Peptides against a protein of PDB entry 3PUK. Designs and how they scored, part 19

Target 1, 227 residues: chain A of PDB entry 3PUK
Amino acid sequence: ERGLKSVVWRKIKTAVFDDCRKEGEWKIMLLDEFTTKLLSSCCKMTDLLEEGITVIENIYKNREPVRQMKALYFISPTPKSVDCFLRDFGSKSEKKYKAAYIYFTDFCPDSLFNKIKASCSKSIRRCKEINISFIPQESQVYTLDVPDAFYYCYSPDPSNASRKEVVMEAMAEQIVTVCATLDENPGVRYKSKPLDNASKLAQLVEKKLEDYYKIDEKGLIKGKTQS

## One batch from the design tools (peptide)

Design b1_p14_1_s2 (made by RFdiffusion4, then SolubleMPNN; from b1_p14_1, 7 letters changed)
Fold by OpenDDE base, seed 3:
Structure b1_p14_1_s2 (fold): chain B 227 residues (1-227), chain A 14 residues (1-14)
Amino acid sequence: as target 1 above (227 residues)
Amino acid sequence: SEIENRKEVEKFFD
């Protein structure tokens, strides 16, 4: 029961918490809107305590400094979240925590990465990108986090065509992260009526899955699974 | 390219 939630939690535990764990050390964890929803969907506060997290804070809020403690940032690679991080470490006088561990839920663009590096590289102990950009709902159900997806995908206005394409790309990327999390390369099924959105999305997913498994760390191309 | 691959990456600072 709740297989997808368990898989997501295990991935976060190994990729984030186990990666930065030090015996006897407690950390403050900073979350944004997406990661708050993500963790809430697959774990309890007691689970986080067991992983060495003493306090959870919202990255968007103005927080008081806790200069003796290290901070674990589990955040989306967005300008908003990155800017909030930079405010925490941007100057010596404004440094809120002892040091930072950063784990992005997706690929961090070079522009944002370079901005971080230029401003506060000395304060960062770890920076990783992990592949979790979806919310597990049920044992085999997930929710995509793409704002205005419904509006643009189903808009009859031709002026929205460019945005529709961007939205579909974002959706496809998130679906691929689900497949990567489950270690699956599924045959994609869809219904094309009444619009071609499902067909377009399926094509994008298939293309991205092929690219992902062709150059994975194992150097093996995984065949399509019967998922 | 990097976005398409969705590979987990660790970044190191100078």
Scores: peptide ipSAE 0.021, ipTM 0.510, DockQ to the pose 0.317; fails the geometry check
Fold by OpenDDE base, seed 5:
Structure b1_p14_1_s2 (fold): chain B 227 residues (1-227), chain A 14 residues (1-14)
Amino acid sequence: as target 1 above (227 residues)
Amino acid sequence: SEIENRKEVEKFFD
């Protein structure tokens, strides 16, 4: 049986750890709130040790420099996480680590990317987007990380319509990343009553799935799989 | 848009 946790871990291993692995080299790994939850859901500290991670640190905390160690940043492309990274490498103070490998859980906005590039490009060995923006719970269960999703989706206030749309798109995006991670193009099922939130979300997911497979590396549209 | 792009992106810094 294909477990979602195992699949997620395998993707992280391939996309992150294998990508930056050097023989005999240990790294400090910096995590944010989301990636802490993500890794906690699909691996153990012993697994990380096997991948060459000596210590995991919270990117939000004030940390002492370890100047001879390279740092692996596995973080969300948010202003907060990026700012913390920039504090480590972009300040006038001595950089906290020898160099950085950055792996974003999803697409990094150009504004943030440019900010990074302008401030500390020389310290960065790699910056990659790996499209994992969900947390696996069980074999086929995952959770989304969209701020205030519940509030806006169920808000009766019409003034929240625009924000609701943004939230729906973010949710759909994360669902698509799950599908991409699992290499699936599922037939979307939903309960549309009494609210239309599920229907709207389903439509967004279907659209984004279509777009994903149209422009994927294989250049092929994958047929719908089991729902 | 950023949320519609699905290709993995590797960016290099000099």
Scores: peptide ipSAE 0.019, ipTM 0.530, DockQ to the pose 0.349; fails the geometry check
Fold by OpenDDE base, seed 4:
Structure b1_p14_1_s2 (fold): chain B 227 residues (1-227), chain A 14 residues (1-14)
Amino acid sequence: as target 1 above (227 residues)
Amino acid sequence: SEIENRKEVEKFFD
């Protein structure tokens, strides 16, 4: 049995690197905060070199143009990351790189997608959404990347209810991505007391799992697995 | 997973 880290790496390798690989071609890889952590958790720089990545750069930082090289953007579908991408390719005369391959770690909202399409579609060779929005810690442990999750989930302030819901949705999505990555449809167990957070999250996860398997490309619905 | 690999969404630009 292979740990979650290896599974995640294999997924990234197949979904991202193999997808855009060209023999003898090197790419610059642009990462954001999440994908930096993600890759750091499951691979080494040497692994990335083997996949044809010459250098890794932070998408949030100002970077010098390397106009002769194609860029591999492995980023989260956030306004911040997308805005940084747009800065790289928004101007036809001042493109940072030769072309872009974009791989989002999750579903990219239409608003962001349309913004990209409107400004730099010609520069994009590939745009895919992969479903890895979690960070593997241990063989059976992962970390969610949901800002302020703890604060909102456990806030006693009713005014945070709406934000709490958003956070829980995000958490549920990420949990489902783990399940999808592991090809599992787990039975969800939770301890609801003293707060209902676990119950709410469980419900969201169950719903999303159901939807995920129901709308699978092959129309396959997997039974619950023991996880 | 195999299922997830198949479910990857590729977006195309006009």
Scores: peptide ipSAE 0.019, ipTM 0.508, DockQ to the pose 0.197
Fold by OpenDDE base, seed 2:
Structure b1_p14_1_s2 (fold): chain B 227 residues (1-227), chain A 14 residues (1-14)
Amino acid sequence: as target 1 above (227 residues)
Amino acid sequence: SEIENRKEVEKFFD
């Protein structure tokens, strides 16, 4: 059984690198906070070199233009990351790179997508949404990237109830991306005591898994797996 | 739909 790290790397290789690969072409890769952690967890710099990446840069930092090279943006669909991308291509005279390939780690909201389309469509060769919203730790362990999850899930303040629901929804979505990546439909097990958070999360995950597999393009409904 | 958001979507910019 291949570890989760290997599966994630294979997914990224297929969905991102193979998708935009051209023989003999090198690209600059732009990463944000999440994708930096993601790639660091499942690959080495040598792996990226083999995939045609010459240099990795942080999208949030000021960078010198490399106008002769195409850029691969592997980023989360956040306003911050999108704004940084737009700065790179917002002006015809000040484009930092020759062209852009954009791969989002999750669904890009229409508001952000439309903003990109309106401003930089001519510079974009490809835009793809990929369902990878987790960090692999061990063979069967991953870390969710949900800001302030601990605070909201365990907050005694009733005013945070709505935020707790949002956090749990985000967690459930990320868990489903793990299952999708692994091609698994697991039975969900949890410990509910002392709080109901685990039960609520389990229900959200189950519902989302059902929805995901029902609409699978292959029309295949997978049974529960033992993973 | 929320469901469409969960699949890999390739978008082409015209």
Scores: peptide ipSAE 0.021, ipTM 0.524, DockQ to the pose 0.370; fails the geometry check

Design b1_p14_1_s3 (made by RFdiffusion4, then SolubleMPNN; from b1_p14_1, 10 letters changed)
Fold by OpenDDE base, seed 3:
Structure b1_p14_1_s3 (fold): chain B 227 residues (1-227), chain A 14 residues (1-14)
Amino acid sequence: as target 1 above (227 residues)
Amino acid sequence: SEIENVKKVEEFFD
């Protein structure tokens, strides 16, 4: 099937599971709130078993150590998720797992990356960004994961203006990851609302799409496709 | 066992 869900799963399989796969080796997989929803939307339990995952754990919960097994962290690059990872490996005496493979769903800020590097570098076997920051709902439908987006975008309080810009930027970035996943460069269309949010978001998306395809992995500039 | 692992995965997504 060529739907969005299958494309997302194929991307995860190639970028994450195939990347760290070793014959006969089982791993514990750690998920956060976003990646739990993501995997739930695009795969089945049997799929994860076939990829060598024996147990799935919530990164936010306190977990018992399994020191003989390696851990696969598939998480968003947020302070909350990173802090939970650091609790698992931050102390030599308190390591919960044998080693860690980290796959971020989006670009990890240098500040967070440096924090990880400074405290847990010896425990990390792989660290990679895979750029999947959306949840597929249907064959051509996706949902953005931006906390409090509605509140800040429609807040009448001028003090929230700065936060609104951050939210808009995050939304634009996630839309670009959808386009990258589908290998599309769509023309951006929007319907105006009482506020100029739609117009601003469209401009951000267009700019980011242009930048992405100018510096893509193949070094090719792609033409516009149907949205 | 394989059956046990399947159950654990299901419980996580529920």
Scores: peptide ipSAE 0.010, ipTM 0.452, DockQ to the pose 0.020
Fold by OpenDDE base, seed 1:
Structure b1_p14_1_s3 (fold): chain B 227 residues (1-227), chain A 14 residues (1-14)
Amino acid sequence: as target 1 above (227 residues)
Amino acid sequence: SEIENVKKVEEFFD
C-alpha cells in the first residue's frame, strides 16, 4: 500500500466521483494534461469503471457529440482547459453533452469562473474546487507541477529573480495542498546547499500553512504535527 | 463492452 497514492485516490473518489454519482448512470470523463497524469498515478482503469466512467477523453482534442450522456470535467483551472470546456457548451444548439459536472484541481480565478458563468451556467450541474495540485509517486513522495521550476530556481542570472519568486510561490502552494490532503500541519525541514532556495521555500510553506489552517472549513486552528 | 472500455482507458493513459 502506497500511502500517499491511496490518500489522493480517496480524496478524488469522495470529492469528485461520490459527489456526482447516480446509480446506473455512466458518464464521459474529460481530462487535461495534468489530471491525466494525476489519475494515472493513483488509480487503475478498473477503478474508474467502478465509479461510473465509461469513456475518458482528452479535453484538448476534437470529440464527437454524445448528447444523451453527461460529462464529468476533471481539469485544471487554466485558460486553455476552460476554453475547451466552453467550446463544448458555448452554443445552445451545439452542446456536445447533456450536462456538465466540473471539478477543478485548484482555485479557479474569478475571471475564468465569470466567463464560464456567463456562457453556460444552465448546463452546469456541479462546479467545485478540489485543491490537488501534485502528483503522488511513492508512499511519501510526490512531484510538483510547476513549469520551468528547475530553470528558474537554479538560474545564476539575477534578472530571473522575480520569476524565481513566482515559481517558489507556486511550489509552496502545491506543498500546502499535500499537507491539506494528508490533514497534517508539519514542521518544515530543509537542506540548503549551496543555494538558499530551500530556506526560502520553507518560509513560504510555513506562512501558507498558517494561513490555510486559520481559514479551514471548520474554522479551527490545528497545532503542528510531528513528521 | 466492458473489455472494450477498459482498453480505451488504457490507451488514454499510455
Scores: peptide ipSAE 0.009, ipTM 0.454, DockQ to the pose 0.020
Fold by OpenDDE base, seed 2:
Structure b1_p14_1_s3 (fold): chain B 227 residues (1-227), chain A 14 residues (1-14)
Amino acid sequence: as target 1 above (227 residues)
Amino acid sequence: SEIENVKKVEEFFD
């Protein structure tokens, strides 16, 4: 079986690079913290060159304009990353690049999307959401990028209860993206002791899986698979 | 140059 890294790379290649590829055209790629980790986990620099990426830039850093080149933004749908994009294209006279292709690693909230649409729509050639919000480590092993997840999940302080729920939702969402990437609808197994965190997470995952496959564009509902 | 671009990619992932 192909390792999870290969599956993730194939997904990115088809969903992102093949989608915006033009023969003989090179692009500058803008990455944020998450997508930097993601790409570093599943590809090499030579792979990116083969996909028509000439330069990789950190979206958070100040960058010199390269107005003759198009930019490929592969970023998370966060206010920070979106704000950086908006700074690059917010003014017609100060556009850093010729045009933008935007690929979000997850669902972009309407609030952020509306901000982009209102200010930069004419500069955008493509805007897509892909469902990859996890970091592959080994075959069938991945890590979740949820800041302070362990702290909040195991915090005895009741004041952290709301944050714990947010963390659980984020974790569940990322697990669902793994399932979507692998085209699986697994039965969820967990150990509930000593805390109820695993049970709660399992319930969230199951609910989100049901929602995902129910609203699938093809109307496909898969049964439970062994995973 | 292509060589320069390769270096930039490497630096980004380091």
Scores: peptide ipSAE 0.011, ipTM 0.460, DockQ to the pose 0.020
Fold by OpenDDE base, seed 4:
Structure b1_p14_1_s3 (fold): chain B 227 residues (1-227), chain A 14 residues (1-14)
Amino acid sequence: as target 1 above (227 residues)
Amino acid sequence: SEIENVKKVEEFFD
């Protein structure tokens, strides 16, 4: 029906909502910019209500405390989002919610994880990485959330080479999350351009796919498919 | 991976 959108929603439902579901319990859900777009792309408000979400809040905004309710943080593992979370739970007197369930859309760096652990570990009931770092647009179309990707990838300035590599790495990681979500190990195809960005990205994707499927969620090594 | 997730969860509660 909805192709990639349906797959993404099913993944979120299983990995996030089913994971923290308690009978009769309602939660406040905190979203950042990326996850707002992500959920908007693959579900409706009615779907979220069915999953026990009573209110959706923007993590970046000032919010009134609702100390009797638990919060579901579905956020990207960025310093900005993590800092907002920390402001919610960093002080006992300033705790905005009863407890937190945290679901990161991607790998959370140890630095951020340790920062969370050091300040508010007792407030956290769950912390999980779910590996959905893309926005489904259509049945087989997705967008990547990599700021300034176009600028750095196509910059003729050699001084941007290091940043270009970082961007390529981030893009490759997000592509792998798509593959993981779809449970596919695709053969990577690309068209070479003068800057050879496509080839470089393809190599990164292939490498990351190999690494991922060595220790995939199902503990299986999958052969390459044509997708 | 799921294993990594489990490890991280454990780190919050240790």
Scores: peptide ipSAE 0.009, ipTM 0.474, DockQ to the pose 0.270

Design b1_p14_1_s4 (made by RFdiffusion4, then SolubleMPNN; from b1_p14_1, 9 letters changed)
Fold by OpenDDE base, seed 4:
Structure b1_p14_1_s4 (fold): chain B 227 residues (1-227), chain A 14 residues (1-14)
Amino acid sequence: as target 1 above (227 residues)
Amino acid sequence: SELERVPEVEELFS
């Protein structure tokens, strides 16, 4: 069995690097906090060089223009990352790069997408949403990128209930991305706790899995597997 | 799965 890290890398290679590969072309790659962690977890710098990446830059940092090079944005679909992208291409006269390839780690909300479209569509050569919203730690372990998840999930304050739901939704989505990456439809198991957060999360995951496999690109409905 | 939005972006160039 291949470890989760190798599976994730293979998916990124196929979905991102192979997708925008041009012979003899080097790109600058822009990463955000999540994708930095993601790539760090499943590849080495040498691997990225082999994929035609000459340099990696942090999207959040001020960067000097490299106008002769195309940029590969591998970023999360967040306002922060999108805003940084827009700063790079929002000005007609001061584009930092020749063109952009954008690969989002998850579904990009229409609001953000439309914002990009309205501001710098002419600079975009590719825009693709991939489904990798988790960080592999070990062969069977991954970390979810949900800020303050613990705080909200275990907050006894009822005023946090709405936020708790949002957090659980985000967690469920990321778990589904793991399943999608692994091509698995797991039977969710959980241990009940007083707050029953695990049960609620499990239900969300199951619902999202059902929805996902109904609309799967392969059109396959896969049976549940114990996991 | 992955969602490609290239066509939507390219529509802006027409």
Scores: peptide ipSAE 0.037, ipTM 0.567, DockQ to the pose 0.199
Fold by OpenDDE base, seed 5:
Structure b1_p14_1_s4 (fold): chain B 227 residues (1-227), chain A 14 residues (1-14)
Amino acid sequence: as target 1 above (227 residues)
Amino acid sequence: SELERVPEVEELFS
């Protein structure tokens, strides 16, 4: 009932649907690979209907224009998803939808943001970056979406050290996202054997948690919660 | 937990 799935759904409802909700208005929702998995993990189509979503579409697929309807883009801030969005609104005469609400699951890089701004800013009614970059599995279980994480974390090739660090940073960021979503500052527990990856990741998580709460809580650092 | 930019994202599209 009040598991991680419910928390995630409530977060999406508040941050996305409530934010752009207009009474009596239906929207088309565009999802990418990640957000499809995310929503499928924590809601049903009936839930989306209740939030004013008439239909969900895959952003990667060719879609027919529905120019009279506004579109809700709930997507990851990736070049692929952004490019698909830009295709929908790049041409004034060929806009697929009436307007767009964009909600990114994470921080959108400035390069992508600037591309959006330069090409179709007038079509965007709302642009927000929410902080949900994980998939809830069970009440206290989640999965991270970091490409090639397994490969780089367990690669014996020293040449991958730099990439491994990048991957660990991304993983740590997503873990902090979970903590932020749950409003928790957990004590990090890990099993370091046989590799040091878990220890390194834990260190990154701790650091990022500190940074997050320092920034978000106006300099107040929350005590560690037991999770 | 929404991420905001400085300046605000909305201002960037105005």
Scores: peptide ipSAE 0.035, ipTM 0.578, DockQ to the pose 0.271; fails the geometry check
Fold by OpenDDE base, seed 3:
Structure b1_p14_1_s4 (fold): chain B 227 residues (1-227), chain A 14 residues (1-14)
Amino acid sequence: as target 1 above (227 residues)
Amino acid sequence: SELERVPEVEELFS
């Protein structure tokens, strides 16, 4: 019934909550726009309470300090979310929380990671990438979170060509994270349209899947699965 | 808990 949602929740529970769980300890959890949608799609507040989350806060909003509690940041590796985190811990004298656990939904660029390291490394107890950058809708249906994807992919303006490529790369990466989460290596299929977008995206996905399974934790190349 | 959830998040999880 809830196949994909259950898989996503199980992944988050294992990769995030179990990873930072301490007996009897409660944490404040900070979410951004994407992770708010993600968690709402696969769990309830009662589930989060069971995992030791006492309250959820929006990372984009101004928040009052709770200096005696540790914070769990479950956020996207974007400049906006990272900047909000840095506002919480960037000043040694004005830390909002006791310490931070950071879990990124995708690969964090070195530039952002280095920025975090340079400013507040001593406040961070854990920083991990969990590679879940999609929203489960139904048992086998998901949506990608790529801002302005439709606009750039279907723009007739040649000036948007570079941004179109960036969007396609982001989409391909998110599709690969779905496959990784489901432990599937599907054969890529697409429908042809007036534009070559579908073909280009398919090629990107195939390449990224190949790279992922070559360098997986087991060091083995997995066979293709039926999609 | 004495802490209150953000309304937007609370609504999504209700």
Scores: peptide ipSAE 0.036, ipTM 0.442, DockQ to the pose 0.021
Fold by OpenDDE base, seed 2:
Structure b1_p14_1_s4 (fold): chain B 227 residues (1-227), chain A 14 residues (1-14)
Amino acid sequence: as target 1 above (227 residues)
Amino acid sequence: SELERVPEVEELFS
């Protein structure tokens, strides 16, 4: 069995680094909280150097301009990360970098996408969504990045019901990204707990998998694979 | 797989 970390790295290499690679060109790479963890889990700095990254920077931090270099933004499609990007390119006189390549780890909401388009389109050389929203831990184990998931999923307070649903939806979405990364359409299995959380999550995952794998890259319907 | 909104991306580069 192939290690999940290697699969994730290969996906990032193909979808991000190979996509924007130019011979002899070095880029600054901007990461957010999630992508920092993601890359840390599946590569080393030496690997990034081989892919033409001279330095990595935290998008949330104040940074000095490096106007002669292009920037590679590998970030989550969140308001916080997008706002940080916009601060880097929102003004012609205050552009921190020569140009930007943007790779989102998931679907970018239209509102955020339109905000980017309206403010700094001329600075963007590439923009795409990669659909990698999980952290590989072991050979075939991953961790979801859903804040407060444990608290809300197991909260006895009925006032948290709405938030619990949001969390479960986010978890289901991230599980689907794992399947997409591995190019698998598995049947969902779970063990019952005192609460129906596992069953509900399984149903959400199944629904999302069905929606995602309606058509493959060749326009054919994908069948189920063994999980 | 990779997600790309072709029309919107093309507009960014026009």
Scores: peptide ipSAE 0.035, ipTM 0.570, DockQ to the pose 0.230; fails the geometry check

